# Peptides against a protein of PDB entry 8HF1: the designs that were tried, part 72

Target 1, 320 residues: chain A of PDB entry 8HF1
Amino acid sequence: NVMLYATKPTEVMVSFPHQEQVLTVTRLISAEIEKFYVSLDLMNIGVQPIRRSKSLQCLRDPSKKSFVKQLFNDFLYQMKEYGIYAASIAIISLIVEFDIKRRQAETLSVKLMHRTALTLCEKIRHLLVQKLQDMTYDDDDDNVNTEEVIMNFSTPKVQRFLMSLKVSFADKDPKDICCLVFVERRYTCKCIYGLLLNYIQSTPELRNVLTPQFMVGRNNISPDFESVLERKWQKSAIQQFRDGNANLMICSSVLEEGIDVQACNHVFILDPVKTFNMYVQSKGRARTTEAKFVLFTADKEREKTIQQIYQYRKAHNDIA

## One batch from the design tools (peptide; made by RFdiffusion4, then SolubleMPNN)

Design b2_p14_8_s3 (from b2_p14_8, 4 letters changed)
Fold by OpenDDE base, seed 5:
Structure b2_p14_8_s3 (fold): chain B 320 residues (1-320), chain A 14 residues (1-14)
Amino acid sequence: as target 1 above (320 residues)
Amino acid sequence: MPRLEYEPPELIPE
């Protein structure tokens, strides 16, 4: 039980300026998604047979439109929270998901819905890639994966995160690194993983130092949506992290489910700590004597974040 | 976005 270990990692905070990405491309993408939602609401998908899947979500939207909207809302969140570069990776995950669903569609109407969503994703991908290329002299797709492009098209939060990784781990022995990165959303794990792969590859000081993996949370809301592939990936990723073949793990709220991972020397909380349980479970992984627990906060939320951490510390000490 | 400069992490006091 993670609560039994009074681990006192060094708790540190990295502040970042609250800059909303007011880019024309992000506004255009948001407007295209909103137009798509209007079109989606007008689509008559018919009464889908209520498959007796025990998942409450399949009961909420027989048309599967809510799931499509959820994916695009998660994309919009990632674009806002992590930036255009992260969004260019996130959109690929939507493309894959909608292509799978298009192929699995039992009805023509559902197939057409997923096809329309896929077409929008390809348009969004093109808009994002084109915007990344605006900084490159050469039309070569590989030129968009430079440290400069990644940094310039990332949010202040992601920039501070990447800089914190670079400073923390530059030229270190990979064996001395055990890093967790916590994110709120399962889709963000894949997005930040892809971003980190490209960033590490573009950063000589990290290329042979950091080997990232990601772990997607178990979808407690719908175990039926855990593809056999996702479950295999989780097991493999955890094993690689345990074996030291990966030294950085990006995870969502999965650690609440009792996934045993080794003691970490770094825990990064990329997204706001929303619950006491998240605080205790994430902090409880920073178990080495030199362990750092790194919080990311907007400058405007700094004081509120500090007060929240004090409340969580107090509550933790009252239980321990 | 403007590239940020590195800022050292702030210690959260006890």
Scores: peptide ipSAE 0.485, ipTM 0.941, DockQ to the pose 0.775
Fold by OpenDDE base, seed 2:
Structure b2_p14_8_s3 (fold): chain B 320 residues (1-320), chain A 14 residues (1-14)
Amino acid sequence: as target 1 above (320 residues)
Amino acid sequence: MPRLEYEPPELIPE
């Protein structure tokens, strides 16, 4: 098995203080989303046509209320786990998605539902941008994308991650870098990608060094509901990473589904490793002689993380 | 949030 002869990466851990961003703005946004859920539950959207997927799996109809709630719950997760700056990027993805669904709506009731969701997203965007501007002297939107604003409105986890990237890759040759960043959720890939674009652009030592891309996980929803555009974009992003036109790839658990990516010299695990499979597959991408496997953990979870890694190492050695 | 200082990664022991 080719994995038996792979050089073991150096496994390292980056700790961060557990600080919940208890800001007034985050509480206000959460309360506005909860009010919206109450209103959403009262909306009559009629009988939705059962889109029979060719696979007998009850496809979550993307026009259903449950999908709208999922997107806002994923947004609330991004805001909590990555901070206000990341949330300002994440909300744009919701705006785009709800606008597309509003245009594609087959019924007036579904169109109105997506319009109401979109109006809430715009309100949330304004609240987030206004909070980012509190650190800028100039009211110009361009000034919110500074290294200082990004760092100050990011969670300790994201701050440690960005610092680790800067120290690892400052002034290096782009050709010598092959980096994977693993995140738990599909929507986090887009959010962290947008954050990294702005961070790299604001960081002179990285601007010509790192070129990020992201891989969006296949929706567990049938391949029939993946837009042809999303599939084309995923193929293009993977190809850019293979060709060296991108040297940092943000991935969710999608690499578990057999996406062949080259051997990497850096693998960052931004979110907790929840499964043995994720550990083996992500670590198995760090195959170069000086490869690093970097874990991020809250200080309070440090010991638990170490013990979990020892269990995974043992289980991996028992299979090898 | 206050900007954190850089802390070097720790090696996970064998």
Scores: peptide ipSAE 0.484, ipTM 0.940, DockQ to the pose 0.779
Fold by OpenDDE base, seed 4:
Structure b2_p14_8_s3 (fold): chain B 320 residues (1-320), chain A 14 residues (1-14)
Amino acid sequence: as target 1 above (320 residues)
Amino acid sequence: MPRLEYEPPELIPE
């Protein structure tokens, strides 16, 4: 029971300015996705054979259109919440997923739908990469993965997060670090993982200090669609974190699935704490005497966040 | 976006 081991980590808050990125490129991408949704709604995807997979919990989207829209909506969320740089990584995950779905398509109509989605993803990828290159003065250095590009094309939240990592872990012994990063969404884990790999590689003080991994929860939508590769990756990532071969783990609220992770000295909550259970579970992983629990909040939501933490502390003390 | 300066984290009071 995570509640029985309520260590009192030092709870800290990092504020960030609320900036709506009104970039022309983000508006263009949103408009292209909206145009694609209109086209998608007009696609006649015939009656899909109901594979009676015994898992009752699959949202049976008989047309598979809702799943396509969900992936693009998750991408739009990541672009808004984490910025253009994170979006350039997120779009690659959509490309991979739609290519798998295209190859697995049982009908020509479904194959065509996923092909059209792929074509849109490649257009979006090009628009994002072009915008990242617009700040590189050297037309010949296609390297959009510099610290400067990452910081300039990340949201204030992500900038504060990266700075907090740099200050917390610069030139430390990798063995002294056990860090969790909590995010709300499954797809954000892989996006932030890719961003962190590039940031660590571009930041000398973090090279050979931080070794990130990511863990995604079981997809409650379809355990049958969890590729054997995803399950192997999850097991490997958890084992690497247990063995100390990885010292930073990005996870989405997976602690409900009984994944026993070691006591951590740092817990970062990158997204808003929406539930008491998430607060207790995430805080309950910060078990060392000097453990830090770091929250990120927009300046406009600072007071509301503080009040929410006090309510959660009170509720925790009433149960303990 | 403009690059932000580092700000130290605020302690959440007990």
Scores: peptide ipSAE 0.482, ipTM 0.940, DockQ to the pose 0.797
Fold by OpenDDE base, seed 3:
Structure b2_p14_8_s3 (fold): chain B 320 residues (1-320), chain A 14 residues (1-14)
Amino acid sequence: as target 1 above (320 residues)
Amino acid sequence: MPRLEYEPPELIPE
């Protein structure tokens, strides 16, 4: 009986200062979204058919309005948690989604609602890009994607994350890297993916070293809400990561029971570990020799994070 | 935001 001692990863923590820097631009954007919500509540879009899926019982108001508000609330969260650079990428996803919904609108009232949302997104995009350009001498949009702009317009959490990637992977062989990055929210995967593409392209030591992909967990919500495009993307992203064509994978959930991913040497938890299951499953992907499990925490939450990890370790040892 | 300096990860004690 060779007891395969499961190699326990080294658990480490990266602290970051809790700076709620309320920029004037972020206040303006928040106020414009709040003003839009007042206008949205006054819009008559007619009675929407309630799709009674038994699994959707926990999703608040399946109205087309609630979906619009959800997207803007997720955007506001990303702007707060990751910074205005990440927000400039996140807003593009909203623009694409509202343009699709505008084109697919069955009624003039619904079409107008999505058009108004799209117009707000374009205004927000302009405000964000203009603020990123304040650091560039040249008015060219291409100059906003420098390492300096990315770092200066990212939150302390994102700055520490990017620095940790640079130090961990600078000038390494891409074949020796198998990295997972866990985030809490579905839309954050795509936002952080876009940020990493620009950061890697602007960081010579990471060029040709890191090739990122992203995967969104299957929503337990009916496969009918997953576009055929999203399912194709997930399959392609997993396959590229298995084949070694991608060596960094961003995930919003633990790769569901049945997504076999190779043993990783690095696991980064960018957002707080909120559940025991998330802890066990994410840590359980760091299985190589010398694997690292890296947590990010605000300085004010450091002690609480350590205590939570001790509780999770204890609970894991009691089940094993 | 101000650019942070690099700080090495802290080991979480056993």
Scores: peptide ipSAE 0.469, ipTM 0.937, DockQ to the pose 0.794

Design b2_p14_8_s4 (from b2_p14_8 with F1M V11L)
Fold by OpenDDE base, seed 3:
Structure b2_p14_8_s4 (fold): chain B 320 residues (1-320), chain A 14 residues (1-14)
Amino acid sequence: as target 1 above (320 residues)
Amino acid sequence: MPKLEYVPPELIPE
């Protein structure tokens, strides 16, 4: 009985310094969002027309205000976890979403609410772009997308991630690369995708080597909230990755049951591994003989992260 | 250079 020992991926931990960069601009943005929440709570958006299928209670749809607060809370999280450069990309996604919601508004009060949110996003975008330009002598918008600006306005975690990509993939054949990047949140996929596009374009050694895509996991809660556009994008992104037209995929969840993704040679976990299932399923995508499974941890959390990984390894060996 | 630390396999105590 030759027990074919399935080649276990090489597990790598990358440490980064825990720097709470408290920039004046991040404090200003946070204070403007908090002022907006006070104003939003005072807004009377009236009774929302509930589609007729469930009972007659004219519930004030708290969902519309809650959705606005969720988008800004996710933005604040991305600014804290990934830095000012990532935040400058994330805010564009909020602008697009609030403009769509403004145009789709069924009432004048809801239209005004989304307009006020949009005006705040435009102010935040201006504050972020102005801060990125403070390092460039030239006022041209294209000068903010340099390797230097991206690196300097990213958190230590993102800096170590970008350096790890450059060291791992510089001047390699794109056909030999099959890379997954896991993040915790849905909105982070699009933000990190935009950051990687600009970083790859600014880094000669990665130009024509890395072609990124992103995929958001299906929300198990309701297929009705998944736009037809998002479903088309997911199918296209998966197909490009299967065809080898994309060689790096950013995911917010472990690719659910039924997304057959090829055996990857690199798996990066950008955010902390919070569950045993996330560990096993993400590691299980690194299946090639020389596959690498790369984790990122703050220096302060290094010992706790090591202990958690040993517990997950033990639990995985007890099930196999 | 990023310090890539290998998480050693558990030395299964013999």
Scores: peptide ipSAE 0.031, ipTM 0.626, DockQ to the pose 0.109
Fold by OpenDDE base, seed 5:
Structure b2_p14_8_s4 (fold): chain B 320 residues (1-320), chain A 14 residues (1-14)
Amino acid sequence: as target 1 above (320 residues)
Amino acid sequence: MPKLEYVPPELIPE
């Protein structure tokens, strides 16, 4: 029995300065969303027919107001944690979702609610794009997707992440790369995917090196809200990653849900490791020879992060 | 935000 000693990955940490984005545009957007919440609470949407969808979410908010607030809260989180460039991508996902819900609305009042939310999203999109254009002399939408614009309008965490990708993978053979990027929240997968597509396209050293995909976990709270399209996308993305047609996969809690991805040579943890299970599962994917496990931490949280990793290492060794 | 300079990864000690 040759116990293949699973080569322990090299565990490394990338620190970033904690900077609050004090942009006038982010304050304006937050204030517009808060005003919208006051207006949303005053909207009479009526009693929605309880569709027999077994989803726990349909049982909790028959008015669907909480879902609208959730999407805007998720957007505000993206803008805070990843920056206004990531927010410009995230807002498109809200626009698409509210347009779908507007079209699927069974009542005029619900249709109007989603239309009002959509109008706010278009205003937010305009404010974000206008701010990205402040660095560009040309009004062309393509000019906002430069490496410079992406970097200048990303948080320190995202800047350090993108720089770490560039240094790790510049001019490498795509076949030698098997990279996982872990994020905390499912909606972050799509946002970071869109950001990476634009960053890779704007970075010549990565353009023919990295092919990203994203995988969103099964919504255990509501499998009925997983569109057939999302399930097809997940299956296709996993297959592309297995076939080597994609070499970078952005994941959330997907590995906790028992989706088996191949052994990787790079694992990036973009968001804080909050659970022992996340640590063991994500680290357990870095199984190749010379595999790297890369953590991102704020400078202020550096010591706390190190102590947390020591606790997780100890707990893992006590179980093994 | 100002563009940060690259910082190399630090080894987490054993």
Scores: peptide ipSAE 0.463, ipTM 0.933, DockQ to the pose 0.787; fails the geometry check
Fold by OpenDDE base, seed 1:
Structure b2_p14_8_s4 (fold): chain B 320 residues (1-320), chain A 14 residues (1-14)
Amino acid sequence: as target 1 above (320 residues)
Amino acid sequence: MPKLEYVPPELIPE
């Protein structure tokens, strides 16, 4: 029971300036997705047979169109919250997913829908990569993965996060690091993982120090839709983290299942803490004597964040 | 976006 842990981590906050992305490329991408939604709504994909999949999820997303819109909405969220560099990684996940769905399409109309979505993703990828290349003299795709490009095309939140990692872990012994990074959304785990791989590889002080992994919380709603590959990957990632072969784990906040993760010395909350349960569960992982619980907040939300933490502390003490 | 400067984490007081 995570609630019974007597060790209080040091709770700290990292503020970042609220900056709206004023990039023309982000506006163009948003407009292209909106145009695509209009076209998608006009597409006749036929009546999808209600597959009698026992999962309540098939009742929640009866429309393959809804799923397509969800993926693009999640992409738009990631682009907004993490920046265009993170978006360049996030779009690859959409490309892979739409290509799989295109190949698995039972009808020509559904195949065409996923093909159109895929074509849009490739256009978005090109626009993002082209914008990242504006800082590089070389047209080589590998040159966009520098520390400088990552930092300049990341949101203030992500910049502060990366700086906090660099300062916290530069030239440390990998065995002395047990770090969790909590994010709100499932798709963000993989996006931030890809970003961290590139950042660590481009940051000499973190090379061979940080070995990241990611884990998506099992949506209790559809264990059946998790590919055998995803389940194997999650088990492997958890095991690597337990064995110390990975020392940084990115998790979605939907860790309702008490992932029996070791006592961590660092817990980073990259996204806002929305619930008391998320606060208690995430904070309850920072269990070493010198453990840090790090929150990220916009400067404008600083006071509100502090007051929320006080309310959660009070509520936690009333239960303990 | 401009690269930010590092700022130390702020302690959340009791």
Scores: peptide ipSAE 0.456, ipTM 0.931, DockQ to the pose 0.783; fails the geometry check
Fold by OpenDDE base, seed 2:
Structure b2_p14_8_s4 (fold): chain B 320 residues (1-320), chain A 14 residues (1-14)
Amino acid sequence: as target 1 above (320 residues)
Amino acid sequence: MPKLEYVPPELIPE
């Protein structure tokens, strides 16, 4: 029983121009990753011991190469969907992950594979940071975290999102804000969190207004020690949001798994609503009086998005 | 990319 809470949120749409970031740096990075994949396929890492994780479902790629490719593919997605600034944050997450995997490597060949991936991530980081610095007069890394740099190196979607946050929450009481931001992918939660931290810090009207947290979905692939740390962190982040120490939560479809979060006054859907369940569950969190449910859509997909929302509304009313 | 101008959210009609 999805309790039909009587107050339907106001459903609104923010359109953005569909612009592909045709930057030389993004092409260079993509080409370096493709070149790395060719090299990775040639790496002999030997037969990895099949750790019988009791959970039969996660066929750990015995080569661990698929996981490396997945992380870089997710990075390429972040760069495309959110922009160069978001990519500069996303690459740090890959650096951390590959450093952990390098240290945990049971074989020299696996250690070398993760070291090679890490070296590529550092090269990508330098290319991204250098491109962000092209707009700054000073070579100091702190100067790349300005509102102007963030906006200029973000995709139109992210720009509209940040402007919508600024207009919605400028100079408001932090206690009056309970905001969810839904994203499609798990890794986007960390990336958008880091972007929001820097944006909020660079935006005086938001510095003492918004305190973001993020929720990372359960890593189905690795029941390892990392999954325990992630679970502890996830519990802490949820608790901070419940206690009002955080008033903005970035989450993926993990809220679909029955994580109880309080009623929110704002729900932002940063990525396209791909499923009826995502629509119902995300909309179902906007339960306060005057709650807003905000969708972001490319101008070219506006009509398709509206029709999809009408189908979801109809389907929801037929079940209600 | 040039910074976009703010566009207010539009109501999705019922």
Scores: peptide ipSAE 0.462, ipTM 0.930, DockQ to the pose 0.784; fails the geometry check

